# Ledger of designs, part 173: peptides against a protein of PDB entry 6B4J

Target 1, 315 residues: chain A of PDB entry 6B4J
Amino acid sequence: DITMQWYQQLQDASMQCVLTFEGLTNSKDSQAKKIKMDLQKAATIPVSQISTIAGSKLKEIFDKIHSLLSGKPVQSGGRSVSVTLNPQGLDFVQYKLAEKFVKQGEEEVASHHEAAFPIAVVASGIWELHPRVGDLILAHLHKKCPYSVPFYPTFKEGMALEDYQRMLGYQVKDSKVEQQDNFLKRMSGMIRLYAAIIQLRWPYGNRQEIHPHGLNHGWRWLAQILNMEPLSDVTATLLFDFLEVCGNALMKQYQVQFWKMLILIKEDYFPRIEAITSSGQMGSFIRLKQFLEKCLQHKDIPVPKGFLTSSFWRS

## One batch from the design tools (peptide; made by RFdiffusion4, then SolubleMPNN)

Design b1_p23_5_s1 (from b1_p23_5, 11 letters changed)
Fold by OpenDDE base, seed 5:
Structure b1_p23_5_s1 (fold): chain B 315 residues (1-315), chain A 23 residues (1-23)
Amino acid sequence: as target 1 above (315 residues)
Amino acid sequence: SELEKLRKKIEELMEEVDKLNAE
């Protein structure tokens, strides 16, 4: 399966990256530890500062991240920090930066859906300039949310139950599995972030270049989801999340074909979701139903709440 | 099966999109 091959390739690349900077992460040297901490902060703090407040602030954050990745010194925690401080510094920063973007999907976007857009536009812009960061974003995303690939992990013979639960994206701590509502909330955040990334371009970049991971991947994602048996509660939830964030962009890009897809979802796929939906999961089901019906009735998908406008970039 | 029918419809739709992108 080509999708699974792609998934595995990204995971392998991510693993190789970790091995590359293992010397930095496992060093007992005091200076190396300090460098590691400084680089980690320099990579992650700017991402955590991303907000919906002003476009100018977002540009400053972008420039700082890009400078760091370009080998230039940046100010972090009152100190000058550069990836050149250690031979493994760049690999480490790229990995931690990508990890932090996905974490913001998992945490910030999960709690505040509108946060997807400013985070995504920075991620997209950085990805355009630093393709390796993009690959690592996908690797982290796919590992935490296999539904973003998409695929549904299966239990293998000899696998521990906890490992299977983790493969499904659940957090397991002290042999306690995460509650379903929290799990779905985190998955929703990551899917929403992904849906935002594939449609957004950094406005100050070279717009002549093709999006490194654009809407064609959104189309592929939908097609792949529809080719799979639905998973109880998960499919209805994430399909709604994806369409709410990316549906308007897909509609504009694919026009008639998009509406054909939406009809297929409503008429052919939705009954399959219904068949596996229990009474306790009716909320997600009804939400998707109402969304699809409204969109089909009006022949329009609204621009998602939090979408960045020209006024945002002038602020 | 109903799933196979759906897959066929999706495949056809994907082909349409690919064709449009190639033009």
Scores: peptide ipSAE 0.373, ipTM 0.889, DockQ to the pose 0.782
Fold by OpenDDE base, seed 3:
Structure b1_p23_5_s1 (fold): chain B 315 residues (1-315), chain A 23 residues (1-23)
Amino acid sequence: as target 1 above (315 residues)
Amino acid sequence: SELEKLRKKIEELMEEVDKLNAE
């Protein structure tokens, strides 16, 4: 399967990246430890500072991240930090930066859906200039949220239950599995972030180039989801999240074909979701149903709340 | 089967989109 090959290639690349900077991460040298921490902070703090407040501040954050990835010194924690401080510094920073973007999906976006857009536009812009960061974003995203690929991990003979739960995207700490509501919340955040990334371009970049991971991947995601048997609660939740965030963009891009897809979801796929939905899970199903019915009735998908406007970029 | 019908419809849509993207 081409999708699974792609998934595995990204995971392999991510693993190789970790191996490349193992010397930095495992060093017992005090200076190396200091460099590691400085680089980690330089890579992650700017991402955590992303907000919906002002476009000018977002640009400053973008420029700082880009400068760091370009080998230029940046100020972090009151110190000048550069990836050139260690031969493995760039690989480490790219990995940690990508990881942090995905973490913002599972944490910040999970709690504040509107945060998807400013995070995503920075991620998209950085991806355009630094393709390796983009690949690592996908690798991290796919590992934490296999539904973003999409695929549903299967239990294999001899597998520990906890390992299977982790493969499904659950957090397991001290032999306690994450609650379903928290799990879905995190998955929702990551899917929403992904849905935002595939549609957004950094406004100060070269727009003549093709999006490095654009809406065509969103279309493929939908197609793949519909070709799979639905998973209880998960499919209804994430399909809603995805369509709420990027449905408008997909509508504009694919027009008639997009509406055909929505009709297929409503007429052919909904009964399959309903068949596996328990009474306690009807909330996610009903939400998706109402959303699709409204969109089909009005022949429109609204621009998502939090979508960045021209006024944002002028602030 | 209903699943086969759905898969066929999806395949057709994918082909249409692929064609549009190739233009």
Scores: peptide ipSAE 0.353, ipTM 0.882, DockQ to the pose 0.824
Fold by OpenDDE base, seed 4:
Structure b1_p23_5_s1 (fold): chain B 315 residues (1-315), chain A 23 residues (1-23)
Amino acid sequence: as target 1 above (315 residues)
Amino acid sequence: SELEKLRKKIEELMEEVDKLNAE
C-alpha cells in the first residue's frame, strides 16, 4: 500500500532525526543540557504564542521561527539562542518545532477550533521554506493520529492491549486508558489542524510555488477514509472535523467532483457509519449528518469559523 | 459488496479529478 509506505518512510525519517540529535538529548554535560533546553524553548515558545489577535504578531512569530531555522540567533528566555550552538541543534529544533505544531493541534485546536488557522498558516509557511519540518510535522501527526494518514491500526498477534491502544492514538498512563471523549477531542484537534494546513499559504511567501502539501492530499484523505470501513465514533467525528475545516476549500478546488463526493458520503457511506454506531454514539453521526444535509441543501460549504481574512493580515 | 461498489465510485471520482488536474 502506497499510503502505508509513505507513512513508514516518514516515521523512519523521524526516527533517524531523533538518532541524529541523540548526543544532544542524552548529554550529561551541563552546557549541553542548557543548550538543549534553550533550543527547545526557542523552538516551542513561539508556536505557543500563535494567536488570532493580529496578523502582525503572527508575522513576528513566523520570522522568529524562520530565523531560528536559518541559523540566525533569536532571543528566547532572555538569552540569545542559535541552532549553531550545537552541531545537532538544527535537527533537534526542527523535530521539536514540528512536534509542537502537532501538540498545538491536540491541545489548543482541540479546545479552540478556530485556533487551527493561525497555527496552520505558520506551519504551512515554515513547511514551504523548511521541507524537513513539514515531513516531521506529518510524522508526528501520523504517530499521534493515525487517522490523519489515514489508516486504522490493527491489533497484531502478541501485541499488548496498551500498545494497541497507543497505536490507535489513546494515551495510556498507569495502565489507564484515556477516556473516549478526550481521545476524540485530541484527534479532532489534530485533524482540524491538518485540514487547515493543506489549504493555507503563508501570504508573505512565494505564492507562485505549489503548496508543499496541498488540497490534493485532502482529496486523497477523503477518498481513503471512504475506502475504509468506518470506525465507531471516530470516522464520523473526524470526517465532520475535516469537512468543516476544509470542505469549503475542497468545494472551490474540485467543484462538481466535490459535490459528488458529498453525495457519495450521504447516500453510500452514511449507512455504513450508522450500522456501526451505537445509541450512545449517535451524537457524532447526527452532527455529521446534519452538516452534510445542510451543505447539500444550500449547495454551499460555509467558510470555517476562524478562517483568516485580509483584515487579519492588516492588523 | 457495498464497500466494493463504493470503492469503484470513489475510483471513478478520483480519475475525474486527476483528469481535470492534468488539463
Scores: peptide ipSAE 0.358, ipTM 0.883, DockQ to the pose 0.787
Fold by OpenDDE base, seed 2:
Structure b1_p23_5_s1 (fold): chain B 315 residues (1-315), chain A 23 residues (1-23)
Amino acid sequence: as target 1 above (315 residues)
Amino acid sequence: SELEKLRKKIEELMEEVDKLNAE
């Protein structure tokens, strides 16, 4: 399976990255520990500051992240911080930055869906300039949300139940598994962030270049989802999340073929979702159904709430 | 099977899109 090979390659690259900066992370030296913490803050704080408030502020955040990744000193916590402070500093920062982007999907976007767009446009722009950050974003995303690949992890003989639950994307703390609603909320946030990344380009970059991970991957994601047996509640939820965020962009890009895909979902895939949906799980199914019916009826997919407008970039 | 039919339809759509992108 080509998709699984791709998944594994990204995971391997991520693991290799961790090994590369192990000297920095495992150092007992006080100065090395300080550098590590400074670099971690410099990588993650700007991402946490991303908001829907103003385009100018978003540009400042982008420039700061790009400067850091370019080996330039940046101000963080009242200190001048540079990846050149340690030979492993760049690898560490790239890894932590990518991790933070995915975490913002998991937390911020999960709670506020409109936050997907400003986070995604920064992530896309950074990915264009720093491809390794993009690969690490995918690696982190795939690990936390296997449905973003997509694939459904299988239970292997001898595997602990908790490990299997973690592979499925559940958080397990103190032998307590995460509640289903919280799980789906986090997965939704990550899928929405991904759906935003694949369609957005940083407006101040070289837009003549091909998107490093564009809508073609969105099309592939849909195709892969539809080629899989649906999972109870999960498939209906994430399919809705994906289409709500990037359906308009996919419609514009793929036009007639996209509508054929929507019809295929409605006519051929919905019965399969329905067959595995219990009475208590009808909410996600109904939401998806209503969305698709409205889109097909109106022959239009609305621009998602929170989509960045020209006025945003002028602010 | 119905699933196999669906997979075939999806494959056809992907081929159509690939063709359009190649033009």
Scores: peptide ipSAE 0.366, ipTM 0.886, DockQ to the pose 0.826

Design b1_p23_5_s2 (from b1_p23_5, 11 letters changed)
Fold by OpenDDE base, seed 3:
Structure b1_p23_5_s2 (fold): chain B 315 residues (1-315), chain A 23 residues (1-23)
Amino acid sequence: as target 1 above (315 residues)
Amino acid sequence: DEMKKLQEEIEKLMEEVEKLEAE
């Protein structure tokens, strides 16, 4: 399976990255520990500062992240921090930055869907300049949300139930599995972030360059989902999340072909979702239904709430 | 080339979706 090979390659690259900076992470030296913490803060704090407030602030955050990744000193926590402070500093920062972007999907976007766009545009812009960060974003995303690949993890003989639950993206702590609503909320956030990344370009970059992970991956994602059996509650939830965020962009890009896909979703795939939907899962089902029906009726997918406009960039 | 492989995957998946539409 090509998709699974791609998944595994990204995971392997991520693991290799971790091994590369293990000297920094495992160091008992006080200076190395300090550097690690400073680098971690420098990588993650700017991402946490991303907001929908002003384009100018977003630019400042982007420039800071880019400067850090470029080996330039940046101010963090009142200190000058550079990846050059340690030989493994760049790898560590790239990994932690990518991890933080995905975490913002998991946490911030999960709670505030509109936050997907400012986070995604920064992530996209950084990915253009730093492809390794992009690969690591995918690796982290795929690991936390296998549905972003997409694939449904399978239970293997001899596998512990908790390990299987973790593979499915559930958090398991003290033998307690995460509640379904919290699980879906986190998955939704990550899918929404992904759907935003694939459509957004940093406006101050070279717009003539091809998007490093563009809308073709959105098309692929939809195609792959449709080629899979639906998963109870998950498929309806994430399909809605994905289409709400990037459906307008896909419509503009693929036009008639997109509408054919949407009809296929409504007429052929949606009944399959219905067949596996229990009475307790009707919320996600109904939401997807209403969305599809509205879009097909109006022959339009609305621009998602929180989409960044020219006015945002002038603020 | 990973991008080429990905493109091939997209094309294959699109074809599969088209088959589903035809059924």
Scores: peptide ipSAE 0.029, ipTM 0.660, DockQ to the pose 0.092
Fold by OpenDDE base, seed 5:
Structure b1_p23_5_s2 (fold): chain B 315 residues (1-315), chain A 23 residues (1-23)
Amino acid sequence: as target 1 above (315 residues)
Amino acid sequence: DEMKKLQEEIEKLMEEVEKLEAE
């Protein structure tokens, strides 16, 4: 399976990255620990500062991240920080930065769906300049949300239930599994972030270049989802999230082909979702149904709330 | 079956995308 091979390759690359900076992370040296913490803060704080407030602020954040990744010193916590402070500094920063982007999907976007767009446009722009960060974003995303690949992890004989739950993307703490609503909320945030990344380009980059992970991957994702058996409330939820965020962009790009896909979802895939949906899970199904019916009726998918406008970039 | 035809078209499109990704 080509999709699973791709998944595994990204996970392997991520693991290799971790091994590369293990010396930095496991060092008992006080100076190394300090450098690690400074680099971690420098990588993550700018991402946490991303907001929907102003395009100018977003540019500053982008420039800071790019400068850090380029080996330039940046100010963080009142200190000058550079990846050159340690031979493993760049790998560490790339990994932590990518992890933080995905975490913002998991947390910030999960709670505030509109936050997907400013986070995504920065992520996309950084990915364009730093492909390794993009690969690591995918690796982190895929690990936390296998549905972003997409695939549905299967239980294997001898596997602990908790490990299986973690593979599915659930948080398990103190032998307590995360509630389904919280799980879906986090997955939704990550899918929404992904759906935003694949459609957004950093406006101050070289627009002549091809998007490093563009709408074609969105089309692939949809096609793959439709070729899979649905997973109860998960498939209905995430399909809605995906289409709400990038459906307009996909419609514009693929036009008639996109509408054929929506018809297929309505006429063929919905019955399959319904067949596995319990009475208590009908909410996600109904939401998706209503969305698709409205879109098909109007022959339009609305621009998602929070989509970045020209006015945002002038602020 | 019109729906089967649509499914086949989507599968074909997926294959095309995968080829492009491999380049």
Scores: peptide ipSAE 0.030, ipTM 0.689, DockQ to the pose 0.279
Fold by OpenDDE base, seed 2:
Structure b1_p23_5_s2 (fold): chain B 315 residues (1-315), chain A 23 residues (1-23)
Amino acid sequence: as target 1 above (315 residues)
Amino acid sequence: DEMKKLQEEIEKLMEEVEKLEAE
C-alpha cells in the first residue's frame, strides 16, 4: 500500500530527526539544557501567538519563525536565541515547531474552528520555505490522528489495549482512556487544520511555486476515506470537518469531478455510514447528511467561517 | 460488491482529475 509506505517513511524520518538531536536533549550540561529550553520556547511561543486579530501581527510571527529557521538570532523571553547555539539546534527547532503546529490543531482549532486558517497559512508558508518542517508536521499529524493519512490502526496479537487505544489516537492517562467526545474534538481540530493547510498559501511568498502539499492531497484523502469501510462516528465526523473547511476550495479546483464525488458520498457511502451508526451516534451522521444535502441542493459549498479575507491582510 | 463498485468509481474520478491536471 503506497499510502502506508508514505506514512511509514514520514514516521521513520521523524524518528531519525529525534535521534539526530538526541545529543542536545540528553545532555546533562547546564548550558546545553538552557539552550534546549531557549530553542524550544523560540520555536513554540510564536505559534501560540497566532490569532485572527490582524494580518500584520501574523506577518511578524511568520518572519520570526522564518528568521529562526534561517539561522538568524531572534528575541525570545528577553534573550537572543539562535539555532547556531548548538549543532543539533536546527533539527530540534524544526521538530518542535512542527509538533507545535499539530498541537494547535489538537487544542486551539478543536475548541475554536476558525483558528485553523491563521495557523494553517503560517504553517503552509513555513512549509514552502522549509520542506523538512512540512514533513515533520505530517509525521506528527499522522501519529496523533491516523485518520489524517487516512488509515484505521488494527489491533495486533499481544498488544496491550492501552497501546492500541493510543494508536487509534486516544489519550490514555493513568490507565484511563479519553472520553469519546474529547477524542473526536481533538481529531476534528487536527483534520480541520490539515484541510486548511492544503488550500492556503502564504500571500507574501512566491505564489508561482506549486503548493508543497496542496489540494491534490485533499482529493487523495477523500478518495482514501471513501475507499475504506467507515468507522463508527469517526468517519462521519471527520468527513464533515474536512468538507466544511476545504469543500469550497475543492469545488473550485475540481469542479465537475468534485460534485461527482459528493454524489458518490451521498448515494453510495452514506448507507454504509448509516449501517454502522448507533442511535447515540446519529448526530454526526445527520450533520454530514444535512451539509451534503444543502450543498447539492444549492450547487455550492460555502466559504468556511474564519477564512482569511483581503481585509484581514490589510489590518 | 457494492464497496468494490464504489472503489472503481473513485478510481475513475481520480484518473479523470489526473488527466485534467496533466493538460
Scores: peptide ipSAE 0.440, ipTM 0.907, DockQ to the pose 0.798
Fold by OpenDDE base, seed 4:
Structure b1_p23_5_s2 (fold): chain B 315 residues (1-315), chain A 23 residues (1-23)
Amino acid sequence: as target 1 above (315 residues)
Amino acid sequence: DEMKKLQEEIEKLMEEVEKLEAE
């Protein structure tokens, strides 16, 4: 399975990255610890500052992240910080930055869906300039949300239930599994972020270049989902999230083929989702149904709320 | 029959995407 090979390759690359900077992370030296913390803050704080307020501020954040990744000193926490402060500094920063982007999907986008777009456009732009960060974003995303690959983790013989739950993307703390609503909320945020990344380009980059992880991956994702048996509540939720965020872009790109797919979802895939949907889970199914019916009726998918406009970039 | 054709078209598109990813 090519998809699983790709998944594994990204996970392996991520693991190798962690091993590369292990010296920095495990150091007991006070100076090394300080450098680690400074680098971690420099990598993560700018991402947390991403907002829908102004395009100019977003550009400043982007420039700061890019400068850091380029080996230039940046101001963080009142200090000058550079990846050159430690031989493993760049690898560490790339990893932590990628992790933070995914965390913003998991947390910020989960709570505020419109936040997907400013985060995604920065992530996309950084990915274009720093492909390794993009690979690490995927690795983190895939690990936390296997549905972003997509695949459904399987229970293996001898596996602990908690480990299986974690593989499915659930948080398990003190032998308590995360509530389904919270789980779906986090998964939704990550899928929405991903759906935004694949369609957005940083406007100040080289637009002549191909998107490093573009809409073709969105098409692949949909095709793969439709070729899989639906999961109760999960499939309906994430399919809606994905289509709400990138459906308009996919419609524009794939046109007739996109509409054929949408019809397939309605006529063939919906009954399969319904068959596994309990009365208590009907909310996600109904939401997807209403969305698809509206889109098919109007022969249009609306531009998602929070989509960045030219006016945003002029602010 | 129409649904089958649609599924086949989606599969072809998937293959095309996979080829592009392999390049």
Scores: peptide ipSAE 0.029, ipTM 0.678, DockQ to the pose 0.274

